# Peptides against a protein of PDB entry 2V3S: the designs that were tried, part 17

Target 1, 95 residues: chain A of PDB entry 2V3S
Amino acid sequence: PISLVLRLRNSKKELNDIRFEFTPGRDTAEGVSQELISAGLVDGRDLVIVAANLQKIVEEPQSNRSVTFKLASGVEGSDIPDDGKLIGFAQLSIS

## One batch from the design tools (peptide; aimed at target 1 D17 E21 V32 L41)

Design b2_p17_6_s1 (made by RFdiffusion4, then SolubleMPNN; from b2_p17_6, 8 letters changed)
Fold by OpenDDE base, seed 3:
Parts: sequence; structure tokens; C-alpha cells
Structure b2_p17_6_s1 (fold): chain B 95 residues (1-95), chain A 17 residues (1-17)
Amino acid sequence: as target 1 above (95 residues)
Amino acid sequence: APVDEEGIAKLQEVRAK
């Protein structure tokens, strides 16, 4: 399986690392993303963007070691989005 | 959220509970 880490900020603006495995042929990007949401680890509004980027990284893990993307849940926040600080953005990487 | 004191969570571990 592919070991992944999703780094994103919690409601207190603290960075958290969400570790999870993805098994090609068994898991789907959509399915795993839904599990992350069901577990309360990802905001439901971010299903589409998380699934899209998860698909991107697992289809070519050797080339896509890390991807950073804008969260839908971060757009309505009071903080100005910043990919460098992962404000309104999340980072998905190969562990 | 099921994040520990170190700011880490493991999906498969959470799912297994």
C-alpha cells in the first residue's frame, strides 16, 4: 500500500498530519476521501478537491511526491489563504 | 477530531475502532 500524509490546519489553526494508506486496485480516491470526512478528519466541503488530488498522487506516486491544493472550506474563512503557510490549503504527500 | 496530542491521526486506526 501507499503511505500518505495529509497536512492541514484544524479549527485552532494548528497543523495536523493525517496518516493513511491507499491500496491501488482496492481503494478509490473518492472512497478514501469519504472515509476521511466520515472520521471527522476532513471537512465535507473538501471532498472534491481532496479526492482529485489523492487520485493524482496515487496514480503516479514516484513522480508526485507532494501536492498542495486549495480547500473549499478555507475560502469562507476569515484568514487569507496562503499555500506556503497552509492557510486555506492542504498538503498531500507520500510518506 | 480524532487527532492525538502530537497533532497526528491515523485513518485506518480510527476506522478500526
Scores: peptide ipSAE 0.574, ipTM 0.881, DockQ to the pose 0.234
OpenDDE base, seeds 1, 2, 4, 5: peptide ipSAE 0.571, 0.572, 0.570, 0.569; ipTM 0.880, 0.881, 0.880, 0.880

Design b2_p17_6_s2 (made by RFdiffusion4, then SolubleMPNN; from b2_p17_6, 8 letters changed)
Fold by OpenDDE base, seed 3:
Structure b2_p17_6_s2 (fold): chain B 95 residues (1-95), chain A 17 residues (1-17)
Amino acid sequence: as target 1 above (95 residues)
Amino acid sequence: APVDEEGIKKLQEVRAK
C-alpha cells in the first residue's frame, strides 16, 4: 500500500497531519475522499478537489511526491487563502 | 505538523465500517 499524509487545518484552524494508506486496485480516490469526509476531516464541499488530487498522487507516487490544492470550503472563509500557510489549501504527500 | 491521532482514529473507524 501507499502511505500518505493529508496536511490540513481542522475546524479550529490548527494544522494537523492525517496519515492513511491507499491500496491500488482496492481503494479508489473518490471512496477514500468520502471516508475522509465521513470522519469529519474534510469538508463535503471539497470532495471533488480532494479526490482529483488523491488520484493524481496515487497514479504516480514516485513523480508526485507532494501536491497542494485549493479547497472550495476555504474560498469564502474569513481568512485569505494562502498556499504557503495552507489556509484554504490542503496538501497530500507520500510518507 | 503534529499528527491528529483522534482524526486518524475516526478515519480508521469509518474505513473499518
Scores: peptide ipSAE 0.771, ipTM 0.958, DockQ to the pose 0.973
OpenDDE base, seeds 1, 2, 4, 5: peptide ipSAE 0.767, 0.096, 0.771, 0.766; ipTM 0.958, 0.654, 0.958, 0.957

Design b2_p17_6_s3 (made by RFdiffusion4, then SolubleMPNN; from b2_p17_6, 8 letters changed)
Fold by OpenDDE base, seed 2:
Structure b2_p17_6_s3 (fold): chain B 95 residues (1-95), chain A 17 residues (1-17)
Amino acid sequence: as target 1 above (95 residues)
Amino acid sequence: APVDEEGIAKLEEVRAK
């Protein structure tokens, strides 16, 4: 399995690291993303973007060691999106 | 949220099995 970390800010703007595994051929990007949402770890509005980037990283984990992407849930926030600070952005990386 | 004091969550611990 591929060991992954999803780094993103919670409602208190604190950085969290969400650890999970992805097994190609058994797991799907959308399925795991839905599990993250069901667990309250990801905003439901971010299903599409999380799944898309999860798919990207698991397709070639040796080449795509880290991907940072804009969250739909962060667009309407008062804070200015910032990929470096992960404000309105999340980061997926290979452990 | 299922995040510990270190700001870490493990999906396998919270996902339905």
Scores: peptide ipSAE 0.592, ipTM 0.887, DockQ to the pose 0.262
OpenDDE base, seeds 1, 3, 4, 5: peptide ipSAE 0.589, 0.587, 0.589, 0.591; ipTM 0.888, 0.887, 0.887, 0.888

Design b2_p17_6_s4 (made by RFdiffusion4, then SolubleMPNN; from b2_p17_6, 8 letters changed)
Fold by OpenDDE base, seed 1:
Structure b2_p17_6_s4 (fold): chain B 95 residues (1-95), chain A 17 residues (1-17)
Amino acid sequence: as target 1 above (95 residues)
Amino acid sequence: APVDEEGMKKLEEVRAK
């Protein structure tokens, strides 16, 4: 399996890491993204962007070691999105 | 960044279903 880290800010705006595994052929990017939402770790509005980037990293994990992407849920927030600070952005990386 | 242990447990619970 592929060991991944999802780095994003929680409801308290604190940056945290979520570690999880992805097994090609058994897991799907959309399925795991839905699980992240069900666990309360990802906003439901971010399903599409999380799934797209999860798919990108798992299709070529040796080449795509890290991907940072803009969250739909972060656009309307009080803080201006910033990829460097992961405000309104999340990051997926290979562990 | 610090590991969200509680979050990981919640995810595992969801994935175990």
Scores: peptide ipSAE 0.769, ipTM 0.958, DockQ to the pose 0.982
OpenDDE base, seeds 2, 3, 4, 5: peptide ipSAE 0.768, 0.767, 0.769, 0.769; ipTM 0.958, 0.958, 0.958, 0.958

Design b2_p17_7 (made by RFdiffusion4)
Pose (drawn by RFdiffusion4):
Structure b2_p17_7 (pose): chain A 95 residues (1-95), chain P 17 residues (1-17)
Amino acid sequence: as target 1 above (95 residues)
Amino acid sequence: SAARQASLAAQAATINS
């Protein structure tokens, strides 16, 4: 199992670290991304990008310690995207 | 996966409270 953190801003624009485990051979990037959406933790528009970056970090957790990516939900949403401030972006990292 | 789903739901409730 891999101990992972999804870091992104909540609806109040507060930064949060969401901790979860991923078990290779049991879990899939798509499945866990759907879980994040069903839990209301990730916007449904972000399924593809989150799944893609989850797959990237879980295939080589030795190489990819952190991945930062754009949110499809944040492309035009009142605040300009800013990767430094994790506005319109999120980050997956190994714990 | 069910345990993770419960954990993620609990985190979502806390983060958005």

Design b2_p17_7_s1 (made by RFdiffusion4, then SolubleMPNN; from b2_p17_7, 8 letters changed)
Fold by OpenDDE base, seed 5:
Structure b2_p17_7_s1 (fold): chain B 95 residues (1-95), chain A 17 residues (1-17)
Amino acid sequence: as target 1 above (95 residues)
Amino acid sequence: MEARREQLKAQAAKINA
């Protein structure tokens, strides 16, 4: 399995790392993303973007060691989106 | 789904700068 870390800010704006495994052929990017949402760790509005980037990293984990992407849920927030600070952005990486 | 959901919650950790 592929060991991954999803780094993003929670509702308190605290940066968190979420560790999980992805098994190609058994897991799907969409399915795991839905599980992240059901766990309350990802906003439901971010299903599409999280799934897309999860798919990207798992299809070529050796070359895509890290991907940072803009969250739909962060666009209309009070804070200005910033990929460096992961404000309105999340990051997936190979652990 | 239930199993992974609980695992995901348990594996979330605050990053301290």
Scores: peptide ipSAE 0.338, ipTM 0.858, DockQ to the pose 0.331
OpenDDE base, seeds 1, 2, 3, 4: peptide ipSAE 0.338, 0.332, 0.331, 0.335; ipTM 0.856, 0.853, 0.853, 0.859; seed 1 fails the geometry check

Design b2_p17_7_s2 (made by RFdiffusion4, then SolubleMPNN; from b2_p17_7, 11 letters changed)
Fold by OpenDDE base, seed 5:
Structure b2_p17_7_s2 (fold): chain B 95 residues (1-95), chain A 17 residues (1-17)
Amino acid sequence: as target 1 above (95 residues)
Amino acid sequence: MEERREKLKEQAKKINA
């Protein structure tokens, strides 16, 4: 299995690391993303972008050690998106 | 799904300064 970390700010704007495993052939990017949403860790509006980037990192984990992506939920937020501070952005990385 | 969901909640950790 691939050990991953999703770094994302919660509703309190606190930066959190969410660790999880992804097993190719058993898990799907969309499925795991849905589980992240159901756990209240990802905004439902971000399903597409999280799934897309999760797919990207797991398809070539040796080359894609880290991916940072813009959240749909962050666009309409009060804070200006900033990839460096992960405001309106999230990061997936190989543990 | 349920199993992973619970694991995800437990493994969500605040990054401290």
Scores: peptide ipSAE 0.400, ipTM 0.875, DockQ to the pose 0.339
OpenDDE base, seeds 1, 2, 3, 4: peptide ipSAE 0.397, 0.393, 0.391, 0.394; ipTM 0.875, 0.873, 0.872, 0.873

Design b2_p17_7_s3 (made by RFdiffusion4, then SolubleMPNN; from b2_p17_7, 12 letters changed)
Fold by OpenDDE base, seed 4:
Structure b2_p17_7_s3 (fold): chain B 95 residues (1-95), chain A 17 residues (1-17)
Amino acid sequence: as target 1 above (95 residues)
Amino acid sequence: MEERREKLKEQSKKINA
């Protein structure tokens, strides 16, 4: 399995690392993304973008060691998006 | 899926500077 880390801020604006495994052929990007949402760790509005980037990184984990992407939930937030501080952005990386 | 959900919650850790 592929060991991944999703780094993003929670509702308290605290930066968190979420570790999880992805098994190609058994797991799907959308399925795992839905589980992240059901766990309350990802905003439901971010299903599409999280799934898309998760798919990207698991396709070639050796080439795509890290991907940072804008969250749909962040665009409508009060804080100004900042990829450096992961405000309105999330990061997926290979552990 | 239920097991993974609980595991995800447990594996969510705050990053301290």
Scores: peptide ipSAE 0.461, ipTM 0.886, DockQ to the pose 0.333
OpenDDE base, seeds 1, 2, 3, 5: peptide ipSAE 0.459, 0.459, 0.459, 0.464; ipTM 0.884, 0.884, 0.885, 0.886; seed 5 fails the geometry check

Design b2_p17_7_s4 (made by RFdiffusion4, then SolubleMPNN; from b2_p17_7, 12 letters changed)
Fold by OpenDDE base, seed 5:
Structure b2_p17_7_s4 (fold): chain B 95 residues (1-95), chain A 17 residues (1-17)
Amino acid sequence: as target 1 above (95 residues)
Amino acid sequence: REERRRRLLEQSEKINA
């Protein structure tokens, strides 16, 4: 399995790392993304972007060691998006 | 999937400065 870390800010704007495994052939990017949402760790509005980037990293984990992407949920907040501070952005990386 | 959800919560850790 591929060991991954999803780094993003929670509802308290605290930066968190979420570790999880992805097994190709058993897991799907959309399925795992749905589980993250069901756990309350990802906003439901971010399903598409999370799934897309999860797919990107798991299809070529040796080449895509880290991906940072803009969250749909972040554009509706009062905070100014900042990829460096992961405000309105999230990051997936190979553990 | 429910088991994974539990693990996801357990493996969600705050990053301290």
Scores: peptide ipSAE 0.467, ipTM 0.898, DockQ to the pose 0.294
OpenDDE base, seeds 1, 2, 3, 4: peptide ipSAE 0.462, 0.458, 0.461, 0.460; ipTM 0.897, 0.895, 0.896, 0.895

Design b2_p17_8 (made by RFdiffusion4)
Pose (drawn by RFdiffusion4):
Structure b2_p17_8 (pose): chain A 95 residues (1-95), chain P 17 residues (1-17)
Amino acid sequence: as target 1 above (95 residues)
Amino acid sequence: SAARATSLREQAEKFGF
């Protein structure tokens, strides 16, 4: 199992670290991304990008310690995207 | 998977998503 953190801003624009485990051979990137969405932690528009970056980090957790990516939900949503600030972006990392 | 899904819902509630 891989201990992972999804870091993104909540609806109040507060930064939060979401901790979860991923078990290769049992879990899939798409399945876990759907779990994040059903839990209300990730916007449904972000399924594809979150799944893609989850797959990236879980296939080589030795190489990819952190991946930062754009949110499809944040493309035009009142605040300009800013990867430094994690506005319109999120980050997956190994714990 | 079910335990993780519950844990994720609890975190969503805790952090105000």

Design b2_p17_8_s1 (made by RFdiffusion4, then SolubleMPNN; from b2_p17_8 with T6E S7R E13R K14R)
Fold by OpenDDE base, seed 4:
Structure b2_p17_8_s1 (fold): chain B 95 residues (1-95), chain A 17 residues (1-17)
Amino acid sequence: as target 1 above (95 residues)
Amino acid sequence: SAARAERLREQARRFGF
């Protein structure tokens, strides 16, 4: 399996790392993303973007060691999005 | 699954702390 880390800010704006494994052929990007949402770790509005980037990293994990992407939920937030600070952005990386 | 979601929640931790 592929060991991944999702880094994003929680509702208190604190950075959190979420470790999980992805097994190609068993897991799907959308399925795992839905589980992240059901766990309360990802905003439901971010299903599409999280799934898309998860798919990107798992299809070529050796080439895509890290991907940072803009969250839909962050666009309408009070804070100005900032990829460097992961405000309104999340990061997936190979552990 | 609900079980995996629970594990994910438990595994989440504050970065740097």
Scores: peptide ipSAE 0.413, ipTM 0.878, DockQ to the pose 0.369
OpenDDE base, seeds 1, 2, 3, 5: peptide ipSAE 0.408, 0.413, 0.406, 0.412; ipTM 0.877, 0.878, 0.876, 0.878

Design b2_p17_8_s2 (made by RFdiffusion4, then SolubleMPNN; from b2_p17_8 with S1M T6E S7A E13R)
Fold by OpenDDE base, seed 4:
Structure b2_p17_8_s2 (fold): chain B 95 residues (1-95), chain A 17 residues (1-17)
Amino acid sequence: as target 1 above (95 residues)
Amino acid sequence: MAARAEALREQARKFGF
């Protein structure tokens, strides 16, 4: 399996690293993204963008060691999105 | 899959999500 880390901020704006595995052929990007949402880690509005970027990293993990992407839920927040600070952005990386 | 889901919920709880 591929060991992944999802780095994102919680409701208190604290940055955390969430660890999980992805097994090609058994798991799907959308399925695992739905698990992230069900766990309360990702906003339901971010299903599409998380799944797209998860697919990107698992299809070529050697080339895509890290991907940072804008959250749909982040654009509605009070804070101005900032990819460098991961405000309104999340990051997937190979562990 | 069930194991991953449980581990994700545990992390959510641990980190205050």
Scores: peptide ipSAE 0.817, ipTM 0.959, DockQ to the pose 0.958
OpenDDE base, seeds 1, 2, 3, 5: peptide ipSAE 0.817, 0.816, 0.816, 0.817; ipTM 0.959, 0.958, 0.958, 0.959

Design b2_p17_8_s3 (made by RFdiffusion4, then SolubleMPNN; from b2_p17_8, 8 letters changed)
Fold by OpenDDE base, seed 5:
Structure b2_p17_8_s3 (fold): chain B 95 residues (1-95), chain A 17 residues (1-17)
Amino acid sequence: as target 1 above (95 residues)
Amino acid sequence: MEERRQKLIEQAKKFGF
């Protein structure tokens, strides 16, 4: 299995590292993304972007050790999106 | 996967999501 970390801010704007595993051939990016949403970690509006980037990182984990992406839910947030600060952005990385 | 789901929920609670 691939050990992953999803780094993103909670509703209090605190940055956290969420750890989970992904098993190629058993799991799908869409399915795991739905689990992240169901757990309350990811906004439902971000399904598409999370799934796309999760797919990207798991298809070539040796090459794609980290991916940062813009959240749909962050566009209308109180702060201006900033990939460096992960404001309106999240990051997936290999643990 | 239920096991992963439980672990995700636990982390969500832990980190205030």
Scores: peptide ipSAE 0.819, ipTM 0.963, DockQ to the pose 0.942
OpenDDE base, seeds 1, 2, 3, 4: peptide ipSAE 0.818, 0.819, 0.818, 0.818; ipTM 0.963, 0.963, 0.963, 0.963

Design b2_p17_8_s4 (made by RFdiffusion4, then SolubleMPNN; from b2_p17_8 with T6E S7A R9K E13K)
Fold by OpenDDE base, seed 4:
Structure b2_p17_8_s4 (fold): chain B 95 residues (1-95), chain A 17 residues (1-17)
Amino acid sequence: as target 1 above (95 residues)
Amino acid sequence: SAARAEALKEQAKKFGF
């Protein structure tokens, strides 16, 4: 399995690393993304972008060691999105 | 995955999500 980390901020704007595994051929990017949403880690509005980037990293984990992406849920927030600070952005990386 | 789903929920609780 591929060991992944989802780095993102909670509602208190605290940055956290969420760890999970992905098994190619058994798991799907969409399915795991739905689990992230069901756990309350990801906003439902971010299903598409999370799934897309999860797919990107798991299809070539050796070359795609980290992907940072803009959250749909963060666009309309009060804070200005910032990929460096992961404000309105999240990051998937290989553990 | 039930196991992964549960682990994700635990992390959510731990980190205040």
Scores: peptide ipSAE 0.848, ipTM 0.973, DockQ to the pose 0.933
OpenDDE base, seeds 1, 2, 3, 5: peptide ipSAE 0.846, 0.847, 0.847, 0.847; ipTM 0.972, 0.972, 0.972, 0.972

## One batch from the design tools (peptide; aimed at target 1 D17 I18)

Design b2_p18_1 (made by RFdiffusion4)
Pose (drawn by RFdiffusion4):
Structure b2_p18_1 (pose): chain A 95 residues (1-95), chain P 18 residues (1-18)
Amino acid sequence: as target 1 above (95 residues)
Amino acid sequence: SSRTVHSGDRTFTVERVW
């Protein structure tokens, strides 16, 4: 199992670290991304990008310690995207 | 602060970053 953290801002624009485990051979990037969405933790528009970056970090957790990516939900949403401030972006990392 | 969110048999722990 891999101990993972999804860091992104909540609806109040507060930064949060979301802790979760991923078990290779049991879990899939798509499945876990759907779980994040059903839990109301990730916007449904972000399924593809979150799944792609989850797959990237879980295939080589030794190489990819952190991945930062754009949110499809944040492309035009009142605040300009800013990767430094994790606005319109999110980050997956190994714990 | 922290809280938990559940989706099926999975638990997500949410921690506020200050």

Design b2_p18_1_s1 (made by RFdiffusion4, then SolubleMPNN; from b2_p18_1, 5 letters changed)
Fold by OpenDDE base, seed 5:
Structure b2_p18_1_s1 (fold): chain B 95 residues (1-95), chain A 18 residues (1-18)
Amino acid sequence: as target 1 above (95 residues)
Amino acid sequence: SSYTVKSGDRTFTVVKVE
């Protein structure tokens, strides 16, 4: 399996690494993203963007070692989006 | 600090960074 880390700020704006595995051929980007949401770790509004980037990283984990993407849930937040600080952004990477 | 969360058949480990 592929060991992944989703770096994301929680509701308290604390930065956390969410570690999980992805098994190609058994798991789907959509399915795992839904599980992240069901676990309360990802906002439901971010399903599409998380799934898209998860698919991107798992299709070629050797070349796509890290991807940073804008969250739908962060666009209308009180904080100004900032990819460097991962405010309104999340990062997926290969562990 | 860290903790685990299960959803469906999947386990997530959450680790505080900052």
Scores: peptide ipSAE 0.840, ipTM 0.969, DockQ to the pose 0.926
OpenDDE base, seeds 1, 2, 3, 4: peptide ipSAE 0.840, 0.840, 0.840, 0.840; ipTM 0.969, 0.969, 0.969, 0.969

Design b2_p18_1_s2 (made by RFdiffusion4, then SolubleMPNN; from b2_p18_1, 6 letters changed)
Fold by OpenDDE base, seed 4:
Structure b2_p18_1_s2 (fold): chain B 95 residues (1-95), chain A 18 residues (1-18)
Amino acid sequence: as target 1 above (95 residues)
Amino acid sequence: GSSTVKSGDRTFTVVKVE
């Protein structure tokens, strides 16, 4: 399995690493993203973007060691999105 | 300082960074 880390700010704006595994051929990017949402770890509005980037990293994990992407849930927030601070952005990486 | 969250059969380990 691929060991992944989703670095993401929670509702309190605290930065957390969410560690999980992804098994190609058994897991799907869409499915795992839905599980992240069901677990309350990802906003439901971010299903599409999380799934897309999860797919990107797992299809070529040696080439895509880290991907940072803009969250739909962060677009209309009061804070200005910042990929460096992961405000309105999340990061998926290979652990 | 970590916590575990499960969704179905999947386990997520959450670690505070900052």
Scores: peptide ipSAE 0.821, ipTM 0.963, DockQ to the pose 0.903
OpenDDE base, seeds 1, 2, 3, 5: peptide ipSAE 0.820, 0.820, 0.820, 0.820; ipTM 0.963, 0.963, 0.963, 0.963

Design b2_p18_1_s3 (made by RFdiffusion4, then SolubleMPNN; from b2_p18_1, 5 letters changed)
Fold by OpenDDE base, seed 4:
Structure b2_p18_1_s3 (fold): chain B 95 residues (1-95), chain A 18 residues (1-18)
Amino acid sequence: as target 1 above (95 residues)
Amino acid sequence: SSSTVKSGDRTFTVVKVE
């Protein structure tokens, strides 16, 4: 399996690493993304973008060691999005 | 600090970074 880390801020704006595994052929990007949402770890509004980037990283994990992407849930927030600070952004990386 | 969250048959380990 592919060991992944999803780094993003929680509702308290605290930065957390969410570690999980992805098994190609068994797991789907959308399925795992839905599980992240069901676990309360990802905002439901971010299903599409998380799934898209999860798919990107798992399809070529050797080439895509890290992907940073804008969250839909952060677009209308009061904080100015900042990919360096992961404000309104999340990062998926290979562990 | 770390915690474990499960959803279905999947386990997520959550680690506070900052």
Scores: peptide ipSAE 0.828, ipTM 0.965, DockQ to the pose 0.929
OpenDDE base, seeds 1, 2, 3, 5: peptide ipSAE 0.828, 0.828, 0.827, 0.828; ipTM 0.965, 0.965, 0.965, 0.965

Design b2_p18_1_s4 (made by RFdiffusion4, then SolubleMPNN; from b2_p18_1, 7 letters changed)
Fold by OpenDDE base, seed 4:
Structure b2_p18_1_s4 (fold): chain B 95 residues (1-95), chain A 18 residues (1-18)
Amino acid sequence: as target 1 above (95 residues)
Amino acid sequence: GSSKVYSGDRTFTVVKVE
């Protein structure tokens, strides 16, 4: 399996690493993204963007070691989005 | 320190960074 880390801020604005495995041929980007949401770790509004970037990293993990992307939930937040500080952004990487 | 979060058969390990 592919070992992944999703780095993003929780509701308290604390930065966390969420570690999980992805098994090609058994897991789907959409399915794992839904599990992240069900676990309360990702906002439901971010399903599409998380799934898209998860698909990107698992299809070519050797080339896509890290991807940073804008969250839909961050746009409506009070804080100004900042990819360097991962405010309104998340980062997915190969561990 | 880390914590485990579950969703069905999926296990997520959460580690606070900052």
Scores: peptide ipSAE 0.819, ipTM 0.963, DockQ to the pose 0.892
OpenDDE base, seeds 1, 2, 3, 5: peptide ipSAE 0.819, 0.819, 0.819, 0.819; ipTM 0.963, 0.962, 0.963, 0.962

Design b2_p18_2 (made by RFdiffusion4)
Pose (drawn by RFdiffusion4):
Structure b2_p18_2 (pose): chain A 95 residues (1-95), chain P 18 residues (1-18)
Amino acid sequence: as target 1 above (95 residues)
Amino acid sequence: SSRVVTSDSGRQFLVESV
């Protein structure tokens, strides 16, 4: 199992670290991304990008310690995207 | 602060404020 953190801002624009485990051979990037969406933790528009970056970090957790990516939900949503401030972006990292 | 969130599949996530 891999101990992972999804860091992104909540609806109040507050930064949060979301902790979760991923078990290779049991879990899939798509499945876990859907779980994040059904839990209301990730916007449904972000399924593809989150799944892609989850796959990237879980295939080589030794190489990819952190991945930062754009949110499809944040492309035009009142605040300009800013990767430094994790506005319109999120980050997956190894715990 | 922290809280637990549960998905439809029963998976749980620990959410910690930064």

Design b2_p18_2_s1 (made by RFdiffusion4, then SolubleMPNN; from b2_p18_2, 7 letters changed)
Fold by OpenDDE base, seed 5:
Structure b2_p18_2_s1 (fold): chain B 95 residues (1-95), chain A 18 residues (1-18)
Amino acid sequence: as target 1 above (95 residues)
Amino acid sequence: GSSQVTSASGRVFEVVSV
């Protein structure tokens, strides 16, 4: 399995690392993204972007060690999106 | 701090504050 970390801010704007495993051939990017949402760890509006980037990192984990992407849920937030501070952005990386 | 969250499907997520 691939060990992954999803780094993103919670509703209190606190940065968290969410660690989980992904098994190619058994798991799908869409499925695991839905599980993240169902667990209350990702906003439902971010399903598409999380799934797309999860797919990207698991298809070539040795080449794509980290991907940072803009969250749909962050666009209408009070803070200006900032990829460096992960405001309105999340980061997936290989553990 | 750290905590664990298990999805309805049984997947385990470890949540660690940074």
Scores: peptide ipSAE 0.825, ipTM 0.965, DockQ to the pose 0.892
OpenDDE base, seeds 1, 2, 3, 4: peptide ipSAE 0.825, 0.825, 0.825, 0.825; ipTM 0.965, 0.965, 0.965, 0.965

Design b2_p18_2_s2 (made by RFdiffusion4, then SolubleMPNN; from b2_p18_2, 7 letters changed)
Fold by OpenDDE base, seed 1:
Structure b2_p18_2_s2 (fold): chain B 95 residues (1-95), chain A 18 residues (1-18)
Amino acid sequence: as target 1 above (95 residues)
Amino acid sequence: GSSLVTSASGRVFEVVSV
């Protein structure tokens, strides 16, 4: 399996690393994204963007070691999005 | 610190404070 880290700020704006595994052929990017949402770790509005970037990293994990992407939930927030501070952004990386 | 969170489907996520 591929060991992944999703770095994301929680509802208290605290930065956390969410560690999980992805098994190609068994898991799907959309499926695991739904699991992240069902666990309360990802906002439901971010399903599409999380799934897209999860797919990107797992299709070539040796080349795509890290991807940073804008969250839909962050755009609607009061804070100004900032990819450097991961405000309104999340980062997926290979563990 | 770290904690474990399990999805409704049973997948385990480890949440680690940065």
Scores: peptide ipSAE 0.828, ipTM 0.965, DockQ to the pose 0.970
OpenDDE base, seeds 2, 3, 4, 5: peptide ipSAE 0.827, 0.827, 0.828, 0.827; ipTM 0.965, 0.965, 0.965, 0.965

Design b2_p18_2_s3 (made by RFdiffusion4, then SolubleMPNN; from b2_p18_2, 7 letters changed)
Fold by OpenDDE base, seed 5:
Structure b2_p18_2_s3 (fold): chain B 95 residues (1-95), chain A 18 residues (1-18)
Amino acid sequence: as target 1 above (95 residues)
Amino acid sequence: GSSKVTSASGRVFEVVSV
């Protein structure tokens, strides 16, 4: 399995690392993204973008060690999106 | 701190504050 970390801010704007495993051939990016949402760890509006980037990192984990992407849920937030501070952005990386 | 969250499907997520 691939060990992954999803780094993103919670509703209190606190940065968290969410660690989980992904098994190619058994798991799907869409499925695991839905599980993240169902667990209350990702906003439902971010399903598409999380799934797309999860797919990107798991298809070539040796080449794509980290991907940072803009969250749909962050667009209408009070803070200006900032990829460096992960405000309105999340980061997936290989553990 | 850290905690574990299990999805409805049984997947385990470890949440660690940074």
Scores: peptide ipSAE 0.829, ipTM 0.966, DockQ to the pose 0.904
OpenDDE base, seeds 1, 2, 3, 4: peptide ipSAE 0.828, 0.828, 0.828, 0.828; ipTM 0.966, 0.966, 0.966, 0.966

